# Peptides against a protein of PDB entry 1EBD: the designs that were tried, part 28

Target 1, 138 residues: chain A of PDB entry 1EBD
Amino acid sequence: KASYEGKVAAEAIAGHPSAVDYVAIPAVVFSDPECASVGYFEQQAKDEGIDVIAAKFPFAANGRALALNDTDGFLKLVVRKEDGVIIGAQIIGPNASDMIAELGLAIEAGMTAEDIALTIHAHPTLGEIAMEAAEVAL

## One batch from the design tools (peptide; aimed at target 1 D115)

Design b2_p22_3_s4 (made by RFdiffusion4, then SolubleMPNN; from b2_p22_3, 12 letters changed)
Fold by OpenDDE base, seed 5:
Structure b2_p22_3_s4 (fold): chain B 138 residues (1-138), chain A 22 residues (1-22)
Amino acid sequence: as target 1 above (138 residues)
Amino acid sequence: SARKAEALERIRALREEEAARA
Protein backbone atom coordinates (compact mmCIF):
# COMPACT_ATOMS: atom_id res chain seq x y z
CA LYS B 1 0.00 0.00 0.00
CA ALA B 2 0.94 3.66 -0.37
CA SER B 3 1.64 4.04 3.34
CA TYR B 4 4.21 1.27 3.19
CA GLU B 5 5.97 2.90 0.27
CA GLY B 6 5.96 6.16 2.17
CA LYS B 7 7.45 4.49 5.20
CA VAL B 8 10.29 3.09 3.13
CA ALA B 9 10.89 6.49 1.58
CA ALA B 10 10.94 8.17 4.98
CA GLU B 11 13.45 5.66 6.24
CA ALA B 12 15.61 6.35 3.22
CA ILE B 13 15.51 10.08 3.97
CA ALA B 14 16.81 9.22 7.44
CA GLY B 15 20.17 8.34 5.89
CA HIS B 16 19.88 4.63 5.25
CA PRO B 17 22.65 3.38 2.95
CA SER B 18 20.19 1.76 0.57
CA ALA B 19 18.82 5.13 -0.53
CA VAL B 20 21.54 7.79 -0.55
CA ASP B 21 19.45 9.90 -2.90
CA TYR B 22 16.95 10.51 -0.10
CA VAL B 23 19.37 12.09 2.39
CA ALA B 24 17.59 14.89 4.21
CA ILE B 25 19.03 18.15 2.91
CA PRO B 26 18.12 21.31 4.80
CA ALA B 27 16.49 24.12 2.84
CA VAL B 28 16.91 27.63 4.24
CA VAL B 29 15.53 31.02 3.22
CA PHE B 30 17.19 33.98 4.92
CA SER B 31 14.13 36.17 5.04
CA ASP B 32 12.34 38.02 7.82
CA PRO B 33 11.22 35.82 9.41
CA GLU B 34 13.75 33.14 8.47
CA CYS B 35 12.44 29.86 7.06
CA ALA B 36 13.98 26.42 7.20
CA SER B 37 12.93 22.87 6.39
CA VAL B 38 14.33 19.36 6.50
CA GLY B 39 12.68 16.07 5.57
CA TYR B 40 8.99 15.67 4.84
CA PHE B 41 6.39 18.37 4.76
CA GLU B 42 3.02 17.40 6.23
CA GLN B 43 1.12 17.41 2.95
CA GLN B 44 4.00 15.69 1.18
CA ALA B 45 3.82 12.83 3.67
CA LYS B 46 0.04 12.61 3.36
CA ASP B 47 0.29 12.52 -0.44
CA GLU B 48 2.55 9.49 -0.10
CA GLY B 49 0.04 7.80 2.19
CA ILE B 50 2.05 8.21 5.39
CA ASP B 51 -0.13 8.68 8.45
CA VAL B 52 1.50 11.57 10.30
CA ILE B 53 1.05 13.80 13.29
CA ALA B 54 1.77 17.46 12.56
CA ALA B 55 2.87 18.98 15.86
CA LYS B 56 3.01 22.77 15.78
CA PHE B 57 4.26 25.14 18.47
CA PRO B 58 4.33 28.95 18.14
CA PHE B 59 7.28 31.18 18.97
CA ALA B 60 4.76 33.45 20.72
CA ALA B 61 4.71 30.83 23.49
CA ASN B 62 8.52 30.53 23.74
CA GLY B 63 10.18 32.35 26.64
CA ARG B 64 13.34 33.32 24.77
CA ALA B 65 11.39 34.56 21.76
CA LEU B 66 9.32 36.74 24.10
CA ALA B 67 12.45 38.10 25.74
CA LEU B 68 13.88 38.93 22.32
CA ASN B 69 10.60 40.52 21.23
CA ASP B 70 10.70 38.28 18.14
CA THR B 71 7.73 35.94 18.35
CA ASP B 72 6.60 35.54 14.74
CA GLY B 73 6.11 32.06 13.38
CA PHE B 74 6.29 28.50 14.62
CA LEU B 75 8.05 25.18 14.56
CA LYS B 76 6.29 22.16 13.06
CA LEU B 77 7.33 18.54 13.47
CA VAL B 78 6.09 15.89 11.06
CA VAL B 79 5.94 12.64 13.01
CA ARG B 80 5.14 9.20 11.60
CA LYS B 81 2.15 8.01 13.60
CA GLU B 82 3.03 4.32 13.45
CA ASP B 83 6.24 4.56 15.46
CA GLY B 84 6.65 8.19 16.49
CA VAL B 85 9.71 8.74 14.30
CA ILE B 86 10.36 12.31 13.19
CA ILE B 87 10.41 12.41 9.39
CA GLY B 88 10.30 16.16 8.80
CA ALA B 89 10.48 19.60 10.36
CA GLN B 90 9.74 23.19 9.37
CA ILE B 91 10.67 26.37 11.19
CA ILE B 92 9.47 29.88 10.47
CA GLY B 93 10.87 32.31 12.99
CA PRO B 94 13.97 33.58 14.78
CA ASN B 95 17.20 31.68 14.08
CA ALA B 96 15.38 29.10 11.94
CA SER B 97 18.47 28.77 9.72
CA ASP B 98 20.55 27.49 12.65
CA MET B 99 17.85 25.69 14.63
CA ILE B 100 17.04 23.36 11.73
CA ALA B 101 20.36 21.57 12.30
CA GLU B 102 19.19 19.89 15.52
CA LEU B 103 16.17 18.50 13.74
CA GLY B 104 18.19 17.41 10.73
CA LEU B 105 20.37 15.42 13.11
CA ALA B 106 17.31 13.92 14.80
CA ILE B 107 15.82 12.82 11.47
CA GLU B 108 19.08 11.31 10.22
CA ALA B 109 19.44 9.40 13.50
CA GLY B 110 15.89 8.05 13.28
CA MET B 111 14.87 9.67 16.55
CA THR B 112 11.30 9.85 17.84
CA ALA B 113 9.29 12.76 19.16
CA GLU B 114 9.70 11.20 22.59
CA ASP B 115 13.49 11.33 22.23
CA ILE B 116 13.33 15.08 21.62
CA ALA B 117 10.72 15.63 24.33
CA LEU B 118 12.97 13.89 26.85
CA THR B 119 16.05 15.88 25.81
CA ILE B 120 16.61 18.71 28.26
CA HIS B 121 16.96 22.07 26.55
CA ALA B 122 18.38 25.07 28.37
CA HIS B 123 15.85 27.59 29.68
CA PRO B 124 15.08 30.05 28.32
CA THR B 125 16.25 29.31 24.77
CA LEU B 126 14.76 29.29 21.30
CA GLY B 127 15.78 25.63 21.09
CA GLU B 128 13.15 24.75 23.69
CA ILE B 129 10.55 25.13 20.97
CA ALA B 130 11.70 21.83 19.44
CA MET B 131 11.09 20.12 22.77
CA GLU B 132 7.69 21.78 23.13
CA ALA B 133 6.61 20.72 19.64
CA ALA B 134 7.79 17.18 20.37
CA GLU B 135 5.64 17.12 23.50
CA VAL B 136 2.63 18.15 21.41
CA ALA B 137 3.23 15.08 19.23
CA LEU B 138 2.99 12.69 22.22
CA SER A 1 19.07 19.33 -6.14
CA ALA A 2 15.55 18.91 -7.43
CA ARG A 3 14.39 17.88 -3.96
CA LYS A 4 16.05 20.90 -2.38
CA ALA A 5 14.44 23.21 -4.91
CA GLU A 6 11.04 21.69 -4.15
CA ALA A 7 11.61 22.08 -0.41
CA LEU A 8 12.50 25.75 -0.88
CA GLU A 9 9.26 26.33 -2.75
CA ARG A 10 7.26 24.50 -0.09
CA ILE A 11 8.78 26.44 2.80
CA ARG A 12 8.23 29.76 1.01
CA ALA A 13 4.61 28.78 0.47
CA LEU A 14 4.23 27.89 4.14
CA ARG A 15 5.67 31.28 5.11
CA GLU A 16 3.21 33.07 2.86
CA GLU A 17 0.33 31.15 4.41
CA GLU A 18 1.46 32.16 7.88
CA ALA A 19 1.88 35.80 6.85
CA ALA A 20 -1.62 35.84 5.41
CA ARG A 21 -3.07 34.53 8.67
CA ALA A 22 -1.34 37.20 10.76
Scores: peptide ipSAE 0.513, ipTM 0.888, DockQ to the pose 0.035
OpenDDE base, seeds 1, 2, 3, 4: peptide ipSAE 0.505, 0.507, 0.498, 0.501; ipTM 0.885, 0.884, 0.884, 0.884

Design b2_p22_4 (made by RFdiffusion4)
Pose (drawn by RFdiffusion4):
Structure b2_p22_4 (pose): chain A 138 residues (1-138), chain P 22 residues (1-22)
Amino acid sequence: as target 1 above (138 residues)
Amino acid sequence: SAAALAAAEAAAKAAQAALDAA
């Protein structure tokens, strides 16, 4: 957040019509099962007065997570029911800090669960859980 | 464990709130 604004400030000073414009910022916590979040939590979304569905998919079902032998965790998609647009995501499990980038890019650009579900992911990887979660969302 | 996962979720929410307040 600081680095982004740093650029916006210099650009505004130079005359560039720069402004602060992002839909979300990811936050990561390096706990044992590292966790990452971006966008709305399912509760924040409804409390904001938004009809949102949430899809939750477990690492226990993903093959790579079984190979890593760390199966405690999940991925959650908070999706605007009215248009399938993803507005928040939460990952708890191995490499959540890296997996968060895909869901983040999707939120920033206003993509849908289908956009992600129709994207072929690598197998066997953890990043593909997002694929399976969006499939659940659909 | 379920307790570790609950603690990770609470930590994620606290970290996100701190980031948003910055």

Design b2_p22_4_s1 (made by RFdiffusion4, then SolubleMPNN; from b2_p22_4, 9 letters changed)
Fold by OpenDDE base, seed 1:
Structure b2_p22_4_s1 (fold): chain B 138 residues (1-138), chain A 22 residues (1-22)
Amino acid sequence: as target 1 above (138 residues)
Amino acid sequence: SAAALKKAEELAKEAKAKLEAE
């Protein structure tokens, strides 16, 4: 966050177009299991009156997680019902700190759950869980 | 499994609290 804000500030000072979008800034805790979040939590969206789908998929059902014997946790997508746009994501589990980047990108780009669901992910990977969660949201 | 999901939900609750505190 601080690095991102610093970059935006530097760009603004240099006379370049810049914007700070706090929604797309990931938060990561390097715990065991790792946890990461970007955008809205489900309850935050609801508190703001956004009708959302919370699509959750467990690492226990992910082939790579099973192979690694590291199946704690899940990925949750917070999807706006009106248009299917992903507005938040939370990951608790293996490699959450890196995997959150895909979802940060999706949120920043205004992608839908369908966009992620239709994106082919390598098999077997932890990243497939994003696709699986997106399919749940459809 | 349902048990795995329940455990994950508890972990998520704890993780959320950590994330919000950061």
Scores: peptide ipSAE 0.028, ipTM 0.543, DockQ to the pose 0.210
OpenDDE base, seeds 2, 3, 4, 5: peptide ipSAE 0.025, 0.024, 0.023, 0.016; ipTM 0.512, 0.521, 0.539, 0.466

Design b2_p22_4_s2 (made by RFdiffusion4, then SolubleMPNN; from b2_p22_4, 12 letters changed)
Fold by OpenDDE base, seed 5:
Structure b2_p22_4_s2 (fold): chain B 138 residues (1-138), chain A 22 residues (1-22)
Amino acid sequence: as target 1 above (138 residues)
Amino acid sequence: SMEKLKEAEELAKKKKAELEAA
């Protein structure tokens, strides 16, 4: 967050004003398991009156996670029902700190759950869990 | 929301079973 805000400030000083979008700023905790989040949490969306689908998929059902014997946790997508746009994501599990980048990009670009569901992910990878969660949201 | 949760649980069970059987 601090580095992103610094970049926005630097761009504004350079004559290229940019807005800070706090929703699109990722947050990471390097615990065991790792935790990462970007955008809305489910309850935050509900508190603002946004009708959402919370699509959760466990690492216990991911082939790469099973092969690594690291199956604790899940990925959750927060999807706006009106148009299917992804507005938030949370990951608790292996490689969460790096995996959150894909979802941050998706949220910033205004992508839908369908966009992610139709994106081919290499097999077997941890990243497939994003595709599986997106399919649940459809 | 409750329906989607049930769908997610069933999908997860299916995927887990398929992966364990492979």
Scores: peptide ipSAE 0.029, ipTM 0.619, DockQ to the pose 0.026
OpenDDE base, seeds 1, 2, 3, 4: peptide ipSAE 0.017, 0.028, 0.022, 0.020; ipTM 0.404, 0.589, 0.447, 0.457

Design b2_p22_4_s3 (made by RFdiffusion4, then SolubleMPNN; from b2_p22_4, 12 letters changed)
Fold by OpenDDE base, seed 1:
Structure b2_p22_4_s3 (fold): chain B 138 residues (1-138), chain A 22 residues (1-22)
Amino acid sequence: as target 1 above (138 residues)
Amino acid sequence: SEEKIKKAEELAKKAKEELDAA
């Protein structure tokens, strides 16, 4: 929060466009596969005039998902093109209900796709998919 | 907000339906 709020304030002071203020409230559907979302959906961002990158990575390409024989679905990051800040995330797939928390934290902190991409995730884990999706956004 | 949560859940559910249909 403080980091993001500070950035918004700094941008305003510097005469730059202020970052979008959003509320990162997680939502989970405990189905098979699980569905989880936090922040903006891609279309929602577009409807609000935000230019975004939708970075998608499939669980079918995730080593842990393969090992679990649970590869349906994907992780999608909604990244603001202007500054690379993650403003939304959706996960459909294994352990989505728990994995969404990392992305909620990232959004709340105003982190960028680069921040996630540079974060080393344990191998092999489902969580690596967040890093992979972040790399797609770069 | 509660409304935003419900909307997000609805959209997530719809996304799942699209996945199931694929």
Scores: peptide ipSAE 0.101, ipTM 0.661, DockQ to the pose 0.101
OpenDDE base, seeds 2, 3, 4, 5: peptide ipSAE 0.036, 0.059, 0.023, 0.025; ipTM 0.595, 0.621, 0.540, 0.574

Design b2_p22_4_s4 (made by RFdiffusion4, then SolubleMPNN; from b2_p22_4, 13 letters changed)
Fold by OpenDDE base, seed 1:
Structure b2_p22_4_s4 (fold): chain B 138 residues (1-138), chain A 22 residues (1-22)
Amino acid sequence: as target 1 above (138 residues)
Amino acid sequence: SAEELKKAEELLKEAKEKLEAE
């Protein structure tokens, strides 16, 4: 966050104004299992009157997680029903702290669940879980 | 904001604890 804000400030000083979007600022808990979030939680969206789909996929069903014997947790996508745009994501599980970056990028870019579902992820990887969750949202 | 970020981290922590309790 500090780095992101610093870049925006630097660009503004240089005469190239940029915007800060705090929606895509990740939050991470470096615990076991790791936890990470970006954008809206499901309940936050609902509280603001946004009709959402909460698409959840468990690490227990992910091939890489099974191979690593690290299958606790899940990935959840919070998808706006109106247009399929991903507005939030939560990960509890292996490598959540790093995996959240893909979803932060998706949210910043205004991508849909379909965009992620159609993105080929390497196999077998933990990252495939994002694709699987996106498919659930369709 | 930094405050919202902190709150999110707390929520994630609680979610983890619930998972561990299952």
Scores: peptide ipSAE 0.034, ipTM 0.591, DockQ to the pose 0.101
OpenDDE base, seeds 2, 3, 4, 5: peptide ipSAE 0.025, 0.030, 0.032, 0.022; ipTM 0.539, 0.578, 0.607, 0.545

Design b2_p22_5 (made by RFdiffusion4)
Pose (drawn by RFdiffusion4):
Parts: structure tokens; C-alpha cells; sequence
Structure b2_p22_5 (pose): chain A 138 residues (1-138), chain P 22 residues (1-22)
């Protein structure tokens, strides 16, 4: 957040019509099962008065997570029911800090669960859980 | 870990392509 604004400030000073414009910022916590979040939590979304569905997919079902032998965790997609647009995501499990980037790019650009579900992911990887979660969302 | 990063990057490129195709 600080670095982004740093650029916006210098650009505005120079005359560039720069402004602060982002839909979300990811936050990561390096706990044992590292966790990452971006966008709305399922509760914040409804409290905001938004009809949102949430899809939750476990690492216990992913093959790579079984190979890593760390199966405690999940990925959650908070999706606007009215248009399938993803507005928040939460990952708890191995490499959540890296996996968060995909869901983050999706939120920033206003993509849908289908957009992600129709994207072929790597197998066997953790990042693909996002594929399977969006499939659940659909 | 590196393989995971590379898989993520491949997915990010695919998403960028979808974004640009609008």
C-alpha cells in the first residue's frame, strides 16, 4: 500500500493524472499453515448488503497437498451471486501467500468464477485448488 | 516451491490474456 501510493504521489506531482485505484490488497500471514486474504470475507460481504455465495475447497482433496503431507487448509471464494464476479478469497494452507496472487489478479480485473474454472491449471499443484473451488462455485 | 511458482505464473499469464482479450 505504501509503495503504490508512493508512485501515485510522484506522478500527481509531475502532472500525471494519477489516482489511487485498486479494488483490493492481499494480506498474508506467515503462520505455520500460512494464510492469505484479499477482497471481502464472506461475512463482510453480506453485512455490506451483498448477496454473495461462498465456495470452500479443502487441501485434503488436492494431490500435491497430500504429497507435501500438509492437508490442513482450504480455499474460499466469495462470489457475488448476481453476476458470478469474485470479490474476495481466503486461502489457508501451504503456499497460500503465492497462491493468493491468482485470485487477487482476478478480483482486481473483475473476473468470474467461470473465468477461473475455464482456465486449465497445472496438475498436480496447489494453485489448481482455485480451479476446483470455482468449479464448486459454478 | 519453484515448481509451484512457475505453475502460478503460467496461470497468471493465462488470466492476463483473458483480461487483454476484452
Amino acid sequence: as target 1 above (138 residues)
Amino acid sequence: DEAELEANEAVLEKLEEKIEAR

Design b2_p22_5_s1 (made by RFdiffusion4, then SolubleMPNN; from b2_p22_5, 11 letters changed)
Fold by OpenDDE base, seed 5:
Structure b2_p22_5_s1 (fold): chain B 138 residues (1-138), chain A 22 residues (1-22)
Amino acid sequence: as target 1 above (138 residues)
Amino acid sequence: SEEERRAIQEAIEKLREKIAAR
């Protein structure tokens, strides 16, 4: 957040129109299991009158998480129903602090659940859980 | 400090609760 605000300020000083967009600002808690969030929570979107799908996939169903014996938690996508755009994501589980970056990029780029579902992820990886959650949203 | 550890634990619990409930 602070570093991003600093970049926006530097770009503005350089004569480039830029604004602080808080939509894709990640929040991470380095606990066991790790917790990460970016964009909207499901209830936050509902409170703003956005009709959403909350697509959840558990790490207990991820092949890499099983191989690591670290299967606690889940990934949740918050998808806007009108256009299928991902507007939020939450992860509790292994490597959540790094995995949130893919979803932050997807939100910032205005990607849909279909875009992620059709993106080939390496097998077996923890990252496949994003693809699996995106498929749940379809 | 014990105060810092408590603040971190409360932040974890709050985020987990927020993620689970919303």
Scores: peptide ipSAE 0.106, ipTM 0.661, DockQ to the pose 0.026
OpenDDE base, seeds 1, 2, 3, 4: peptide ipSAE 0.055, 0.045, 0.049, 0.050; ipTM 0.629, 0.620, 0.626, 0.628

Design b2_p22_5_s2 (made by RFdiffusion4, then SolubleMPNN; from b2_p22_5, 13 letters changed)
Fold by OpenDDE base, seed 5:
Structure b2_p22_5_s2 (fold): chain B 138 residues (1-138), chain A 22 residues (1-22)
Amino acid sequence: as target 1 above (138 residues)
Amino acid sequence: SAEERAAIQAAIEQLKAKIAAR
């Protein structure tokens, strides 16, 4: 699994189409700020004829990010309008490399924006930004 | 190498651009 995910992540980072239609393979770039993506990009979903909501929440509005003095970037959820299912997520910001795992799990499990919005996140945490972005998608 | 560092930086910028543009 990990070796395969690493190959597809490398292909995604290189801008190559993934040869494997695995919905929830994370791509991570350990830059400052960090970058992470899993599942669909908004434009990719639109190009495939999927009607989506792109819900975006900034780290500048996250209490933990403010406390860390690391508020650059945002989380974006790509939510299918038909059923509210999360089909993609992108993060630029603090801890993006680890935070993408929650969203990868949500996509793999077929969870909705409502499922994440109703999931209790510890306060204050960076992870709350996923909940906040999910609330924007409702 | 300098070329490897340039390739990594290009990949970062491409991903950031892709994330920002979509």
Scores: peptide ipSAE 0.122, ipTM 0.673, DockQ to the pose 0.029
OpenDDE base, seeds 1, 2, 3, 4: peptide ipSAE 0.022, 0.022, 0.020, 0.023; ipTM 0.565, 0.564, 0.542, 0.571

Design b2_p22_5_s3 (made by RFdiffusion4, then SolubleMPNN; from b2_p22_5, 13 letters changed)
Fold by OpenDDE base, seed 2:
Structure b2_p22_5_s3 (fold): chain B 138 residues (1-138), chain A 22 residues (1-22)
Amino acid sequence: as target 1 above (138 residues)
Amino acid sequence: SAEERAAIEATIARLRAKIAAR
């Protein structure tokens, strides 16, 4: 189960079409770099007729990732354009497996990109990348 | 299992409905 769901999530994060619709549940692949996803992928939202912003921020621009010398990958927010509601998130990079939980909470709570952008994250942390990606969505 | 798959599909459908209603 988990390994198959994780593989489908990783393939979808990489932009490969998946015939399995389980990516709407939090999924993690403990690879190097780690991969995590929750909610909609950008293409899934488009296929359902949802107009979305895909806001992407790279770990190479995160102060903590630079200090760790682990800067591969990015965070992506999938935001509904009409109202700014976060409907999906994907992370490839350091600590993706734990960082996805914050974004899962935001999606389940019905939070906007503005709500995340206005949330102060501790500096320097990997978690700041969620705030930075939310600012890109504004 | 088939039951576990049905529970996952029901959870996905619930999440989609919540997202669409916001």
Scores: peptide ipSAE 0.026, ipTM 0.440, DockQ to the pose 0.043
OpenDDE base, seeds 1, 3, 4, 5: peptide ipSAE 0.012, 0.006, 0.023, 0.009; ipTM 0.357, 0.326, 0.465, 0.331

Design b2_p22_5_s4 (made by RFdiffusion4, then SolubleMPNN; from b2_p22_5, 12 letters changed)
Fold by OpenDDE base, seed 5:
Structure b2_p22_5_s4 (fold): chain B 138 residues (1-138), chain A 22 residues (1-22)
Amino acid sequence: as target 1 above (138 residues)
Amino acid sequence: SEEERRAIQRTIEQLREKIAAR
């Protein structure tokens, strides 16, 4: 947050268009399991009148999570039904604090669930769960 | 476990609060 706000302030001072998008700023809690979020939660989107799909895939079905014996939690994508755009993501499980960055990039770029589903992820990896959750949204 | 489920739920609620408090 503070570093991002500093960049936005610098751009504004330089006379460039700048806005602080608090929705796109990731939040992490380093618990066990780790929890991370970027963009909308499902209920926040609904409260704003956005029709969404909540696509969830469990780490218990991820090959890398099984190999690590760390299978608690899930990845959830919040997908806008109108256009398939990813507007939020939550990760609870192994490496959630780092894995949220891919989904932060996807949200910032305006990517769809189809874009993520068609992106080749290395097998077996924890990151592959993003592709699996995106396939659930199709 | 039910304890894990409750811990996950509490953490998500805390994340929502953090985002809303910005």
Scores: peptide ipSAE 0.230, ipTM 0.793, DockQ to the pose 0.031
OpenDDE base, seeds 1, 2, 3, 4: peptide ipSAE 0.225, 0.106, 0.199, 0.138; ipTM 0.790, 0.693, 0.773, 0.702

Design b2_p22_6 (made by RFdiffusion4)
Pose (drawn by RFdiffusion4):
Structure b2_p22_6 (pose): chain A 138 residues (1-138), chain P 22 residues (1-22)
Amino acid sequence: as target 1 above (138 residues)
Amino acid sequence: TVEEEANEEVLEKLKEKIAEKE
């Protein structure tokens, strides 16, 4: 957040019509099962007065997570029911800090669960859980 | 790592989709 604004400030000073414009910022916590979040939490969304569905997919089902032998965790997609647009995501489990970037790019650009579900991911990887969660969302 | 590389491939695919939509 600080670095982004740093650029916006210098650009505005120079005359560039720069402004602060982002839909979300990811936050990561390096706990044992590292966790990452971006966008709305399922509760914040409905408290905001938004009809949102949430899809939750477990690492216990992913093959790579079984190979890593760390199966405690999940990925959650908060999706606007009215248009399938993803507005928040939460990952708890190995490499959540890296996996969060995909869901983050999706939120920033206004993509849908289908956009992600129709994207072929790597197998066997953790990043693909997002594929399977969006499939659940659909 | 294998995970970083897989993530980067997915990010590129998403960027292509975003570009197509724009």

Design b2_p22_6_s1 (made by RFdiffusion4, then SolubleMPNN; from b2_p22_6, 13 letters changed)
Fold by OpenDDE base, seed 5:
Structure b2_p22_6_s1 (fold): chain B 138 residues (1-138), chain A 22 residues (1-22)
Amino acid sequence: as target 1 above (138 residues)
Amino acid sequence: SEEAAAIAETLARLREIIAARE
């Protein structure tokens, strides 16, 4: 039984000292529910002329979220249609601040939605929502 | 609402990653 309470705190994590793509720097808002983003936003990609698929999956359909009685929000993947590469991700919901790391890694590595969809995630976990969203993009 | 537009598109990417990183 969660409801948006507004902004509590915000944090941005700096990348490694080497060549950094600032788009790949995760941004986290420690609200209730938490919110986190990395890479392209859907509208940002569209504004730059990138044809994308916005694959969204709700926490209300996630087994672990149901068990925790914390089902507000969703995970969204921004996938480039041309090659299926994940170029952005956004999470609003339980454990968003930690779960964004997996997707940040995927984006940095140039992985596709198929790569995530084929990655086995433990069941039931919040993290498997990434796999579910990736399947939506296929 | 879409969860407050994903919290103001994640707080305008945290103010462009706190001024100059977006």
Scores: peptide ipSAE 0.573, ipTM 0.894, DockQ to the pose 0.039
OpenDDE base, seeds 1, 2, 3, 4: peptide ipSAE 0.134, 0.093, 0.123, 0.097; ipTM 0.706, 0.676, 0.686, 0.659

Design b2_p22_6_s2 (made by RFdiffusion4, then SolubleMPNN; from b2_p22_6, 12 letters changed)
Fold by OpenDDE base, seed 1:
Structure b2_p22_6_s2 (fold): chain B 138 residues (1-138), chain A 22 residues (1-22)
Amino acid sequence: as target 1 above (138 residues)
Amino acid sequence: SEEQKAIQETLEKLRKIIEERE
């Protein structure tokens, strides 16, 4: 496995129409591996006094990632302890730029870690890592 | 704008994560 590339090929952060405020705005850094985030970072939540669970699951334990021989990185969910609501997510790894969309939807909809954990994901897929991370939060 | 500031903050946080993995 090669070291992470420090140089970013492209950066993209989705905007939104001025007529509406979005709760979750995704940000993507097209590096190798890709990096994506939506909602709160763990320490950011803590700094604001939110008691959170940081649930992390590595791509090294994901079946599809193993099959693709692309296992660097992880998915992290930031979950509010009070009600289990997902308030943030970060992904470093394969397909991060696309996978972040599911988590953005979950955050925007106010879903819980349990909701994601109980959502059937196709197997084997990279996307099911979200389900695995959600299970860690339970 | 405030929105632009928030976006830039996110970028900085992402950059920090990447740098830590270098």
Scores: peptide ipSAE 0.287, ipTM 0.810, DockQ to the pose 0.025
OpenDDE base, seeds 2, 3, 4, 5: peptide ipSAE 0.040, 0.040, 0.030, 0.034; ipTM 0.596, 0.595, 0.585, 0.605

Design b2_p22_6_s3 (made by RFdiffusion4, then SolubleMPNN; from b2_p22_6, 12 letters changed)
Fold by OpenDDE base, seed 1:
Structure b2_p22_6_s3 (fold): chain B 138 residues (1-138), chain A 22 residues (1-22)
Amino acid sequence: as target 1 above (138 residues)
Amino acid sequence: SEEQRAIEETLRKLREKIEARR
């Protein structure tokens, strides 16, 4: 957050219009399992009147998680039904703190669940769970 | 920030729910 706010300030000083967007700022809890989030939670979107799909995929069904014997948790994508745009993501599970960055990028770029579903992830990796969750949203 | 603290609290609660299912 501090680095993001600092960048916004620097861009403003340089004459580039910029605004702070807290929705795009990731948050992490370094626990076992790790927890990470960026953008909207499902209930938060609903409370704001946004019609969403909560696309969830478990680590128990991920090949890399199985190989690591670390299958607790899930990835959840919060997808706006109107246009398929990803507006939030939550991860509870292995490497959540690093994996959230891909989803933060997707949200910031205004990508759809289809964009992620069509992005081939290496097999077997934990990152495949993002692709699998995106497929659930289709 | 207040927003970050709210998110972290939500994540903490989610973690606790997962741990309770172990």
Scores: peptide ipSAE 0.032, ipTM 0.606, DockQ to the pose 0.023
OpenDDE base, seeds 2, 3, 4, 5: peptide ipSAE 0.007, 0.027, 0.030, 0.055; ipTM 0.358, 0.550, 0.570, 0.623; seeds 4, 5 fail the geometry check

Design b2_p22_6_s4 (made by RFdiffusion4, then SolubleMPNN; from b2_p22_6, 9 letters changed)
Fold by OpenDDE base, seed 4:
Structure b2_p22_6_s4 (fold): chain B 138 residues (1-138), chain A 22 residues (1-22)
Amino acid sequence: as target 1 above (138 residues)
Amino acid sequence: SEEAEAIAATLEKLREKIAERE
């Protein structure tokens, strides 16, 4: 499959139209907190007429984040309502730059929020937040 | 936090700006 978001990102990076269809290209800012995004933003999806669920879960409710005393931010999943497929994700918070890869893979594979929710994540980890957000989307 | 939300909003606006260039 090919994603409009991936194409736009590729073209923006290259400065010209791409002949390659990308599914998802991540964007990362190594700030404090870190910022990462892949696929659709919520408003972007809405603007394109895609009916979505925006499922947000805060790091303040993540056990590992609490243990690290680094609880600022959240993970947001953008999930297409018609089939539960994840079409975007944003992470503001600790380790966002690495954590975005799971969601990038999920989008690339056409996975649903249920797929992530049913995936066992190591405990306690920051990555569990993806599972928590996926559960919100169900 | 307010900061996290502000950052997220800024990133989304930036995405829009980039998309408008195409």
Scores: peptide ipSAE 0.060, ipTM 0.655, DockQ to the pose 0.033
OpenDDE base, seeds 1, 2, 3, 5: peptide ipSAE 0.019, 0.019, 0.046, 0.059; ipTM 0.499, 0.502, 0.654, 0.660; seed 2 fails the geometry check

Design b2_p22_7 (made by RFdiffusion4)
Pose (drawn by RFdiffusion4):
Structure b2_p22_7 (pose): chain A 138 residues (1-138), chain P 22 residues (1-22)
Amino acid sequence: as target 1 above (138 residues)
Amino acid sequence: AKAEAAAEIAEHLAALAAAEAE
């Protein structure tokens, strides 16, 4: 957040019509099962007065997570029911800090669960859980 | 914006899959 604004400030000073414009910022916590979040939590979304569906997919079902032998965790997609647009995501589990980037780019650009579900992911990887979660969302 | 994000996502996923293979 600080670095982004740093650029916006210098650009505004120079005359560039720069402004602060992002839909979300990811936050990561390096706990044992590292966790990452971006966008709305399922509760914040409804409390905001939004009809949102949430899809939750476990690492226990992913093959790579079984190979890593760390199966405690999940990925959650908070999706606007009215248009399938993803507005928040939460990952708890190995490499959540890296996996969060995909969901983050999707939120910033206003993509849908289908957009992600129709994207072929690597197998066997953890990043693909997002694929299987969006499939669940659909 | 979606096309750009899709390209960045593809690159990110490919990098992430490579990092996991190491």

Design b2_p22_7_s1 (made by RFdiffusion4, then SolubleMPNN; from b2_p22_7, 7 letters changed)
Fold by OpenDDE base, seed 5:
Structure b2_p22_7_s1 (fold): chain B 138 residues (1-138), chain A 22 residues (1-22)
Amino acid sequence: as target 1 above (138 residues)
Amino acid sequence: SKEEAKARIAAHLAALAAKEAA
């Protein structure tokens, strides 16, 4: 957050005008289960006239979550239908606070659901849920 | 502002959690 703002400020001073886009700023609530979000929420996208797919996958179907006996919650990807680009993600569940980083990176890089779906994630890991949700979006 | 953005995100997150819990 502060680091991102500092980067934007430095770029502006260097002659590269830039605006701080807080849409891509991750937010975390360290509750039990944890909650995390980055980018657009589904309804937010709809309100702005963006046609989206909301792809949800439950931790109850994730092998690592089962092994940890911590299966509450889900991961949701908000995917723009026009081009399959991931524009938002929400996680409620184990390690959401750390797992949101992968999706923040994906959004900033303009990745598609297919990009994530085709990225091999170690098995079994909580991180696989991002891949699984991406597959749902296809 | 950053604070306004954080507040909006937090509100959406809370709403999402409530919806999924219903």
Scores: peptide ipSAE 0.043, ipTM 0.632, DockQ to the pose 0.034
OpenDDE base, seeds 1, 2, 3, 4: peptide ipSAE 0.022, 0.023, 0.019, 0.014; ipTM 0.475, 0.458, 0.498, 0.356

